# Peptides against a protein of PDB entry 4IGA: the designs that were tried, part 94

Target 1, 116 residues: chain A of PDB entry 4IGA
Amino acid sequence: KRVLIVDDAAFMRMMLKDIITKAGYEVAGEATNGREAVEKYKELKPDIVTMDITMPEMNGIDAIKEIMKIDPNAKIIVCSAMGQQAMVIEAIKAGAKDFIVKPFQPSRVVEALNKV

## One batch from the design tools (peptide; made by RFdiffusion4, then SolubleMPNN)

Design b1_p25_4_s1 (from b1_p25_4, 13 letters changed)
Fold by OpenDDE base, seed 2:
Structure b1_p25_4_s1 (fold): chain B 116 residues (1-116), chain A 25 residues (1-25)
Amino acid sequence: as target 1 above (116 residues)
Amino acid sequence: SKELEEKIKKALKEVEEHLAELAAE
């Protein structure tokens, strides 16, 4: 399966890329904000998306909503430093399949990838 | 919906457990 990695932090994208590839998944591409995420989703048609929340241009919640409009069956895993209940609820309501709070263990990401 | 509520409940539980683990470190 191919994964689109969305995060404004280059370091985080690198970390996720390492986890994803070691788990046997392919990286379809990367996006640095929500607008780019939507564009890349249309272009790459990934199987799974890892989505940051706090990003410039367009935040992750809005990106989830837009991607779900494009593909109601999209598999989106949120990876965010913001673990507030309200944010979790909002992400799940928007269509996210899982919510992972930073910092995370690689195994948590792998489990999420395998379950979606 | 009931299904959505269950998804939210599960996600919240997992997040809360993770945060508790981090706080214990």
Scores: peptide ipSAE 0.478, ipTM 0.867, DockQ to the pose 0.955
Fold by OpenDDE base, seed 5:
Structure b1_p25_4_s1 (fold): chain B 116 residues (1-116), chain A 25 residues (1-25)
Amino acid sequence: as target 1 above (116 residues)
Amino acid sequence: SKELEEKIKKALKEVEEHLAELAAE
């Protein structure tokens, strides 16, 4: 399976890339904001998306909504420092399959990847 | 939607458990 990594932080993308590849998944590509995420989803047609929330240009919630319009069966795992109940509810309502709060353990990401 | 409600409940539970784990460190 191919994963699109979306996060405005380069170090976070690098961390996720390491986790994803070590778990036997392929990195389809990377995006640094929600607008790029939507564009890359159209271009790469990834199997899974890891989605940050707080990003410039377009936030993760809006990106989820746009991707779900493109592909209602999209498998999006949110990975964010914003762990407030309201944000979790909003993300799930938007279509996210899982919500991981930063900081996280690599195993949690792998479990999420395997379950979606 | 009951299905959506359950998804939300599960996600909230996972987040709460994670935050509790972090607080325990």
Scores: peptide ipSAE 0.485, ipTM 0.868, DockQ to the pose 0.965
Fold by OpenDDE base, seed 4:
Structure b1_p25_4_s1 (fold): chain B 116 residues (1-116), chain A 25 residues (1-25)
Amino acid sequence: as target 1 above (116 residues)
Amino acid sequence: SKELEEKIKKALKEVEEHLAELAAE
């Protein structure tokens, strides 16, 4: 399966790329904000998306909503430092399949990838 | 929906447990 990694932090994208590839998944591409995420989803049609929330241009919640319009069956895993209840609820309502709070264990990401 | 509520509840529980673990470290 191919994964689109969305995060404005280069270090985080690198970390996720390492975890994803070691777990046997392919990295379809990367996006640094919500607008890029939507564009890359259309272009690459990945099987799974890891989505940050706090990003410039367009936040992760809005990106989830736009991707769900494109593909109602999109598999989106949120990976964010913002673990407030309101944010979790908002992300799941928007269509996210899982919500992982930073900092995280690599095994948590792998588990999420395997379950969506 | 009931299904959505269950998904939210599960996600909240996972996040809560994670935050508790971090606080204990």
Scores: peptide ipSAE 0.468, ipTM 0.863, DockQ to the pose 0.954
Fold by OpenDDE base, seed 3:
Parts: structure tokens; C-alpha cells; sequence
Structure b1_p25_4_s1 (fold): chain B 116 residues (1-116), chain A 25 residues (1-25)
């Protein structure tokens, strides 16, 4: 399966890329903000998306909503430093399949990838 | 919906457990 990595932090994208590839998944591409995420989703048609929340231009929640409009079957895993209940609820309501709080263990990401 | 509520419940539980683990370290 191919994964689109969305995060405004270069180091985080690198970390996720390492985890994803070591787990046997392929990286479809990367996006640095929500607007780019939506564009890349349409272009790359990835199987899974790892989505950051706090990003410039367009936040992750809005990106999830837009992607879900494009593909109601999108498999989106949120990876965010914001672990407040309100944010988790909002992400799931928007269509996210899972919510991972930073900092996280590589195994947690792998488990999420395997379950979606 | 009931299904959505369950999804939210599971996500919240997972996040809570993770935060608890971090706090214990």
C-alpha cells in the first residue's frame, strides 16, 4: 500500500517515511500543508494518509474534510501533537480512522497502518 | 450514530492511554 505523508515539519516527514518504509509500505509522496495534501491526494491517489493537524495554509481537520469529499473511502490516520479530547472528536467526526499523539512509538504508527 | 460514537470512544481511549504512559515516564 502507498502512503501520503502530510506534515509541515521536515523532520517529522522523514521520521514517518522511515517508519512506513521499514514496515513494508510505500511512500506515495509528501505534503507540507492541508492545501497541498488535498492536491497530492487527487494526484497520487494514495491508499493511506498520515495527517498532521497544525499546519499553515490549511489545517489537518479541513484537509480531512476536503479529502473525504473527494474520496469517502479515504483512509486517514491523524498524527498530531494536539491530544485534547475535542481535537480527537473533531478529527474522527471529519472522517479520520485513527488518532496518534506525538511523540509516538514507531509500533503505534505501524499498528494504525495495518488496521485501516 | 452509534458507530461513530464507538469510533470516537476507541480513539479517545487510545489517546488517553498514550498520554498516561508518557506522564509515567
Amino acid sequence: as target 1 above (116 residues)
Amino acid sequence: SKELEEKIKKALKEVEEHLAELAAE
Scores: peptide ipSAE 0.495, ipTM 0.872, DockQ to the pose 0.957

Design b1_p25_4_s3 (from b1_p25_4, 10 letters changed)
Fold by OpenDDE base, seed 4:
Structure b1_p25_4_s3 (fold): chain B 116 residues (1-116), chain A 25 residues (1-25)
Amino acid sequence: as target 1 above (116 residues)
Amino acid sequence: SHMLEEKIKEALEKVEEALRELAEE
């Protein structure tokens, strides 16, 4: 399965890429904000998306909504920092299938990937 | 405290998981 990684932090994308690859998944691509995420989703048609919430240009909630318009069956895993419970709830309402709280362990990411 | 932070994180995940399951019904 192919995963699109969305996060404005380069170190987070790198970390997720390492975890995803070691778990046997393929990295379809990366995006640094919500607008780019929507564009990359259209282009790459990934099987799974890991989605940060707090990003410039377009936040993750809006990106989820736009991706769900494109593909109502999109598999989106939200990655959220501590203190963003309300935003995670909104992401679930927007269509996210799962969530990961930062900072996370690799096993938690793999669990989320396997469950969606 | 690292220990406290981890406990808070785990509690948050449990709450969010419960909410997700409710939303899927």
Scores: peptide ipSAE 0.028, ipTM 0.545, DockQ to the pose 0.048
Fold by OpenDDE base, seed 5:
Structure b1_p25_4_s3 (fold): chain B 116 residues (1-116), chain A 25 residues (1-25)
Amino acid sequence: as target 1 above (116 residues)
Amino acid sequence: SHMLEEKIKEALEKVEEALRELAEE
């Protein structure tokens, strides 16, 4: 399966890329904001998306909503430092399949990838 | 939606678990 990694932090994208690759998945590409994420989803047609929330141009919640319009069956895993209940609820309502709070263990990401 | 409710509950539980694990480090 191919994964689109969405995060404005280069370090975080690198970390996720390492985890995803070591777990036997392929990295379809990367995006640095929500707008780019939507564009890359259309272009790359990834199987899974890891989605940050706090990003410039377009936040992760709005990106989830836009991707779900394109593909109602999209598999989106949120990875965010904002673990407030309201944010979790909002992400799931928007269509996210899982919510991972930062900082996270690599095993948690792998588990999410395997279950979606 | 009962399905949505369950998904929310599960997500919240996982986040709470992660936060608890972090606090225990």
Scores: peptide ipSAE 0.467, ipTM 0.856, DockQ to the pose 0.974
Fold by OpenDDE base, seed 1:
Structure b1_p25_4_s3 (fold): chain B 116 residues (1-116), chain A 25 residues (1-25)
Amino acid sequence: as target 1 above (116 residues)
Amino acid sequence: SHMLEEKIKEALEKVEEALRELAEE
């Protein structure tokens, strides 16, 4: 399966890329904000999306909403820091399938990828 | 529903705390 990685932090994208590839998944591409995520989703048609919440230009919640308009069956895993419970709720309501707390263990990401 | 939203919030807070603890191991 192919994964689109969305996070404004280069380090986080790198970390997720390493985890995803070591788990046997393919990285479809990367996005650094919600607007880019929507564009990349249209372009790449990934099987799974890992989605940060706090991003410039467009946040992850809005990106989820836009992606769900494009593909109601999108498999989006939210990656969020502690203290963003309200945003997690909104992400789930927007259509996210799972939530991973930052910082996370690689196994947690793999579990989420395998579950969706 | 405000009640549903509150229930979801409480549940997610508990899950987040548990996941954080696991992630810190």
Scores: peptide ipSAE 0.028, ipTM 0.484, DockQ to the pose 0.237
Fold by OpenDDE base, seed 2:
Structure b1_p25_4_s3 (fold): chain B 116 residues (1-116), chain A 25 residues (1-25)
Amino acid sequence: as target 1 above (116 residues)
Amino acid sequence: SHMLEEKIKEALEKVEEALRELAEE
């Protein structure tokens, strides 16, 4: 399966890329904001998306909503430092399949990838 | 939606568990 990694932080993208690759998945591409995420989703048609929330240009919640308009069956895993209940609820309501709070253990990401 | 509520519940539980583990370290 191919994964689109969305995070404005280069370090986080690198970390996720390492986890995803070691878990046997392929990285379809990367996006640094929500607008780019939507564009890359259309371009790459990934199987799974890891989505940050707090990003410039377009936040992760809005990106989830836009991607879900394009593909209602999109598999989106949120990875965010914002672990507040309200944000979790909002992300799931927007269509996210899972919510991983930062900092996270690599096994948690792998579990999410395998489950979606 | 009942299914949505359950999904939210599960997500919240996982987040709460993660936060608890971090607080204990």
Scores: peptide ipSAE 0.461, ipTM 0.851, DockQ to the pose 0.969

Design b1_p25_5_s1 (from b1_p25_5, 8 letters changed)
Fold by OpenDDE base, seed 4:
Structure b1_p25_5_s1 (fold): chain B 116 residues (1-116), chain A 25 residues (1-25)
Amino acid sequence: as target 1 above (116 residues)
Amino acid sequence: SEEELKKKIEEALAKVEEQKKELAA
């Protein structure tokens, strides 16, 4: 399966890329903000998306909403330091399938990838 | 549905709490 990695932090994208690749998934592409995420989703039509929340231009919640408009069956896993209940609720309401709190163990990401 | 959404939220919240416990450990 192909995964689109969305995070404004290059370090985080690299980390996720490593985890995703080692888990046997293919990285479809990367996005550094919500707008790019939406654009890349349209272009690449990935199977799964890892989505950061706090990003410039467009935050992850809005990106999730826009992606869901494009593909109501999108499989989006949120990966964010914003693990407050309110944020989790908002992400799920927007359409996210899972929520991983930063910092995370690689296994948490892999499990999420395998379950969505 | 509303019920389904509530269930999904509940599950997500539970999972996040579990993650937080692991982080605190």
Scores: peptide ipSAE 0.689, ipTM 0.931, DockQ to the pose 0.864
Fold by OpenDDE base, seed 5:
Structure b1_p25_5_s1 (fold): chain B 116 residues (1-116), chain A 25 residues (1-25)
Amino acid sequence: as target 1 above (116 residues)
Amino acid sequence: SEEELKKKIEEALAKVEEQKKELAA
């Protein structure tokens, strides 16, 4: 399976890339904001997306909504420091399949990847 | 459905709370 990594932080993308590849998944590509995420999703048609929330240009919630318009069956895992209940609810309503709070254990990411 | 969505939200919230507890430990 191919994963699109979306996060404005380079170190976070690197961390996720390491986790994803070690877990036997392929990195389809990377995006640094929600606008790029939508564009990359159209281009790459990844199997899974890891989505940050707080990003410039377009936030993760809006990106989820746009991706869901493109592919209602999109598998999006939110990975964010914004772990407030309101944000979790908003993400799930938008179409996210899972929500991982930062900081996270790598095993939680792998588990999410395997279950979506 | 709305009911199914509510269930998904509840499950997600529970999972997040579990993560927070692990972080606090």
Scores: peptide ipSAE 0.657, ipTM 0.923, DockQ to the pose 0.876
Fold by OpenDDE base, seed 1:
Structure b1_p25_5_s1 (fold): chain B 116 residues (1-116), chain A 25 residues (1-25)
Amino acid sequence: as target 1 above (116 residues)
Amino acid sequence: SEEELKKKIEEALAKVEEQKKELAA
């Protein structure tokens, strides 16, 4: 399966890329904000998306909503430091399949990839 | 359905709480 990694932090994208590849998944591409995420989803047609929330240009919640309009069957895993209940609820309502809090254990990401 | 959404939210919240507890430990 192919994964699109969305995060404005280069370090985080690098970390996720390492976890994803070691788990046997392919990295379809990367996006640095929500607008780019939507564009890359259309272009790459990934199987799974890892989505940050706090990003410039367009935040992760809005990106989830736009991707779900394109593909109602999209499989989106949120990875965010914003682990407040309100944000979790908003992400699930938007269409996210899972929510991982930063900082996270790599095993949590792998589990989410396998289950989504 | 609304009930299905509530269930998904409940499950997500539970998983997040578990993650927070692991981080605090």
Scores: peptide ipSAE 0.673, ipTM 0.928, DockQ to the pose 0.875
Fold by OpenDDE base, seed 3:
Structure b1_p25_5_s1 (fold): chain B 116 residues (1-116), chain A 25 residues (1-25)
Amino acid sequence: as target 1 above (116 residues)
Amino acid sequence: SEEELKKKIEEALAKVEEQKKELAA
């Protein structure tokens, strides 16, 4: 399966890329903000998306909503430092399949990839 | 459905709490 990594932090994208590839998944591409995420989703048609929430231009929640309009079957895993209940609820309502809080263990990401 | 969504939210919240506990340990 191919994964689109969305995060405005270069180091985080690199970390996720390492975890994803070691787990046997393929990286479809990367996006640095919500707007780019939507564009990349349409272009790359990834199987899974790891989505950050706090990003410039367009936040992760809005990106999730836009992607869901494009593909109602999109499989989006949120990875965010904002682990408040309100944010989790909003992400799931928007269409996310899972929510991972930063910092995280690599195993948690792998588990999410396998279950989504 | 509303019920299905509620269930998904509950499961997500539970996973987040579990992860937070692991971080605090």
Scores: peptide ipSAE 0.683, ipTM 0.928, DockQ to the pose 0.876

Design b1_p25_5_s2 (from b1_p25_5, 8 letters changed)
Fold by OpenDDE base, seed 5:
Structure b1_p25_5_s2 (fold): chain B 116 residues (1-116), chain A 25 residues (1-25)
Amino acid sequence: as target 1 above (116 residues)
Amino acid sequence: SEEELKKKIEEALEKVQKQLEELAK
């Protein structure tokens, strides 16, 4: 399966890329903000998306909503430092399949990838 | 459905709570 990595932090994208590839998945591409994520989703048609929330141009929640308009069956895993209940609820309502809090263990990401 | 969504939210919250508990060790 191919994964689109969305995060404004280069280090985070690098870390996720390492986890994803070592777990046997392929990285379809990367995006640094929500607008770019939507564009890349259309272009690459990835199987899974890892989505940050706090990003410039367009935040992760809005990106999820836009991607769900494109593909109602999109598999989106949120990765965010904001683990408040309200944010989790908002992400799931928007269409996310899972919610991972930063910092996270690699095993948590792999589990999410395998289950979506 | 609303009931299905509620269940999904509950599951997500549980996972987040478990992760936070592990971080708090």
Scores: peptide ipSAE 0.711, ipTM 0.940, DockQ to the pose 0.917
Fold by OpenDDE base, seed 4:
Structure b1_p25_5_s2 (fold): chain B 116 residues (1-116), chain A 25 residues (1-25)
Amino acid sequence: as target 1 above (116 residues)
Amino acid sequence: SEEELKKKIEEALEKVQKQLEELAK
């Protein structure tokens, strides 16, 4: 399966890429903000998306909503430092399938990838 | 449905709580 990695932090994208690749998944591409995420989703039609929340241009919640308009069956896993209940609720309501708090164990990401 | 959404939210919150507890150790 192919994964689109969305995060404004280069280091985080690198980390996720390593985890995803080692787990046997293919990286479809990367996006640095919500706007790019929506564009790349249309272009690449990935099987799974890892989505940061706090990003410039467009935040992750809005990106989730836009992607869900494009593909109601999109499989989006949120990865965010913001683990507040309100944010989790908002992400799930927007259409996210899972919510991972930063920092995370690689196994947590792999589990999410396997279950969506 | 609202019922399904509530279930999904609850599950997500539980997973997040578990992660936070592990981080606190």
Scores: peptide ipSAE 0.709, ipTM 0.940, DockQ to the pose 0.922
Fold by OpenDDE base, seed 3:
Structure b1_p25_5_s2 (fold): chain B 116 residues (1-116), chain A 25 residues (1-25)
Amino acid sequence: as target 1 above (116 residues)
Amino acid sequence: SEEELKKKIEEALEKVQKQLEELAK
């Protein structure tokens, strides 16, 4: 399966790429903000998306909503430092399948990839 | 459905809580 990695931090995208590839998944591409994420989703049609929340231009929640309009069956895993209950609820309501808090263990990401 | 959404939220919250507890160790 192919994964689109969305995060404004280059080091985080690098970390996720390493975890994803070592787990046997392919990286479809990367996005640095919510608008780019939506564009890349249309272009690449990935199987899974890892989505940051706090990003410039367009935040992760709005990106989730836009992607869900494009593909109601999108598989989106949130990866965010914002682990408050309210944010988790908002992400799930928007259409996310899972929510991972930063910092995370690689095994948590792999678990999410395998279950969505 | 509303019920399905509630279940998804509950599961997500539980996973987050578990992860946070592990981080605290």
Scores: peptide ipSAE 0.712, ipTM 0.940, DockQ to the pose 0.919
Fold by OpenDDE base, seed 2:
Structure b1_p25_5_s2 (fold): chain B 116 residues (1-116), chain A 25 residues (1-25)
Amino acid sequence: as target 1 above (116 residues)
Amino acid sequence: SEEELKKKIEEALEKVQKQLEELAK
C-alpha cells in the first residue's frame, strides 16, 4: 500500500517516512500543507494518508474535507499534537479513520496503517 | 448514519485517551 505523508514539519515527515517504510509500506509522496495534500491526493491517489492538523495555507481538517469530496472512501489517519476531544471529534466528523496524538510510539502508527 | 458516526467518534476518543494515559506514566 502507498501512503501520502502530510505534515508541515520536515522532521515529522522524515520520522513518519521511516516508520512507514520499515513497516513495509510505500511512500507515495509528501505534502507540507493542506492545499498540497489535496493536490497530491488527486495526483498520486494514495491508499492511505497521514494528516497533520495545524498547518499553514490550509489546515488538516479542511484538507480532510476536500479529500473526502474527491474520494469518499479515502483512508486518512490524523497525526497531531492537538489531542483535545473537540479536535478528535471534528477530525472524525470530517472523515478521518483514526487519530494519533503527538508524541507517539511507532507501533501506534503501524497499528493504524494495518487497520484502516 | 449518525449512530455509526457516534460510535466512530467514541472509538477514536478511547484510543486517544489510552495514548494520553500512557504518555502520563
Scores: peptide ipSAE 0.714, ipTM 0.941, DockQ to the pose 0.921

Design b1_p25_5_s3 (from b1_p25_5, 8 letters changed)
Fold by OpenDDE base, seed 4:
Structure b1_p25_5_s3 (fold): chain B 116 residues (1-116), chain A 25 residues (1-25)
Amino acid sequence: as target 1 above (116 residues)
Amino acid sequence: SEKELEEKIKEALEKVEKQKKELEE
């Protein structure tokens, strides 16, 4: 399966790429903000998306909503430092399938990838 | 449905709480 990695931090994208590839998944591409995420989703048609929340241009919640308009069956896993209950609820309501809090263990990401 | 959404939210919150506990230890 192919994964689109969305995070404004280059370090985080690199970390996720390593985890994803070691787990046997393919990286479809990367996006640095919500707007790019929507564009890349249209272009690449990935199987799974890892989505940050706090990003410039367009935040992760809005990106989730836009992607869900494009593909109601999109599989989006949120990875965010904002682990407040309110944010989790908002992400799930927007259409996210899972919510991972930063910092995380690689096994947590792999588990999410395998279950969506 | 609303019921299904609430169930998904509950599950997500439980997973997040589990992660937070692991971080504190």
Scores: peptide ipSAE 0.707, ipTM 0.931, DockQ to the pose 0.886
Fold by OpenDDE base, seed 3:
Structure b1_p25_5_s3 (fold): chain B 116 residues (1-116), chain A 25 residues (1-25)
Amino acid sequence: as target 1 above (116 residues)
Amino acid sequence: SEKELEEKIKEALEKVEKQKKELEE
């Protein structure tokens, strides 16, 4: 399966890339904000998306909503430092399948990838 | 459905709380 990694932090994208590839998944591409995420989703048609929330240009919640318009069957895993209940609820309502809080263990990401 | 969404939210919240707890330990 191919994964689109969305995060404004280069180090976080690198970390996720390492976890994803070691778990046997392929990285379809990367996006640094919500707008790029939507564009890359259209272009790459990944199987899974890891989505940050706090990003410039377009936040993760809006990106989720836009991607869901493109593909109602999109598999989106949120990875965010914003682990408040309200944010989790909002992300799931928007269409996210899972929510991972930063910082996270690699095993948590792998579990999410395998179950989504 | 509303019930399905509610269950998804519940599961997500539980996972988040579990992760937070593990982080604090």
Scores: peptide ipSAE 0.711, ipTM 0.933, DockQ to the pose 0.884
Fold by OpenDDE base, seed 2:
Structure b1_p25_5_s3 (fold): chain B 116 residues (1-116), chain A 25 residues (1-25)
Amino acid sequence: as target 1 above (116 residues)
Amino acid sequence: SEKELEEKIKEALEKVEKQKKELEE
């Protein structure tokens, strides 16, 4: 399966890329903000998306909503430092399948990838 | 449905709480 990695932090994208690749998944591409995420989703049609929340241009919640409009079956895993209940609820309501809090263990990401 | 959404939210919250506890330990 192909994964689109969305995070404004280059280091985080690199980390996720490593985890995803080692887990046997293919990295379809990367996005640095929500707007780019939506564009890349349209272009690449990935199987899974890892989505950051706090990003410039367009935040992750809005990106989730836009992607869900494009593909109601989109598999989106949120990865965020903001683990407040309100944020989790909002992400799930928007259409996210899972919510991972930063910092995280690689196994948590792999688990999410395998279950969505 | 609303019921299904509530269940999804509950599950997500539980996972997050579990992860937070693991991070603290």
Scores: peptide ipSAE 0.713, ipTM 0.933, DockQ to the pose 0.874
Fold by OpenDDE base, seed 1:
Structure b1_p25_5_s3 (fold): chain B 116 residues (1-116), chain A 25 residues (1-25)
Amino acid sequence: as target 1 above (116 residues)
Amino acid sequence: SEKELEEKIKEALEKVEKQKKELEE
């Protein structure tokens, strides 16, 4: 399966890329903000999206909503430092399938990828 | 449905809490 990695932090994208590839998945591409994420989703049609929340231009929640408009069957895994209950609720309501808090263990990401 | 959404939220919250707990250990 192909994964689109969305995070404004280069180091985080690199970390996720490492985890994803080691787990046997393919990286479809990367996005650095929510607007780019939506564009890349349209372009790449990935199987899975890892989505940061706090990003410039467009935040992850809005990006989730927009992607869900494009593809109601989108498989989005949130990966965010904002692990407050309110944010989790908001992400799930927007359409996310899972929510991973930063910092995370690679196994947690792999679990999410396998189950989404 | 709303019921399904509530269940999804519940599960997500539980996973997040579990992860936070593991982080503290």
Scores: peptide ipSAE 0.714, ipTM 0.934, DockQ to the pose 0.915

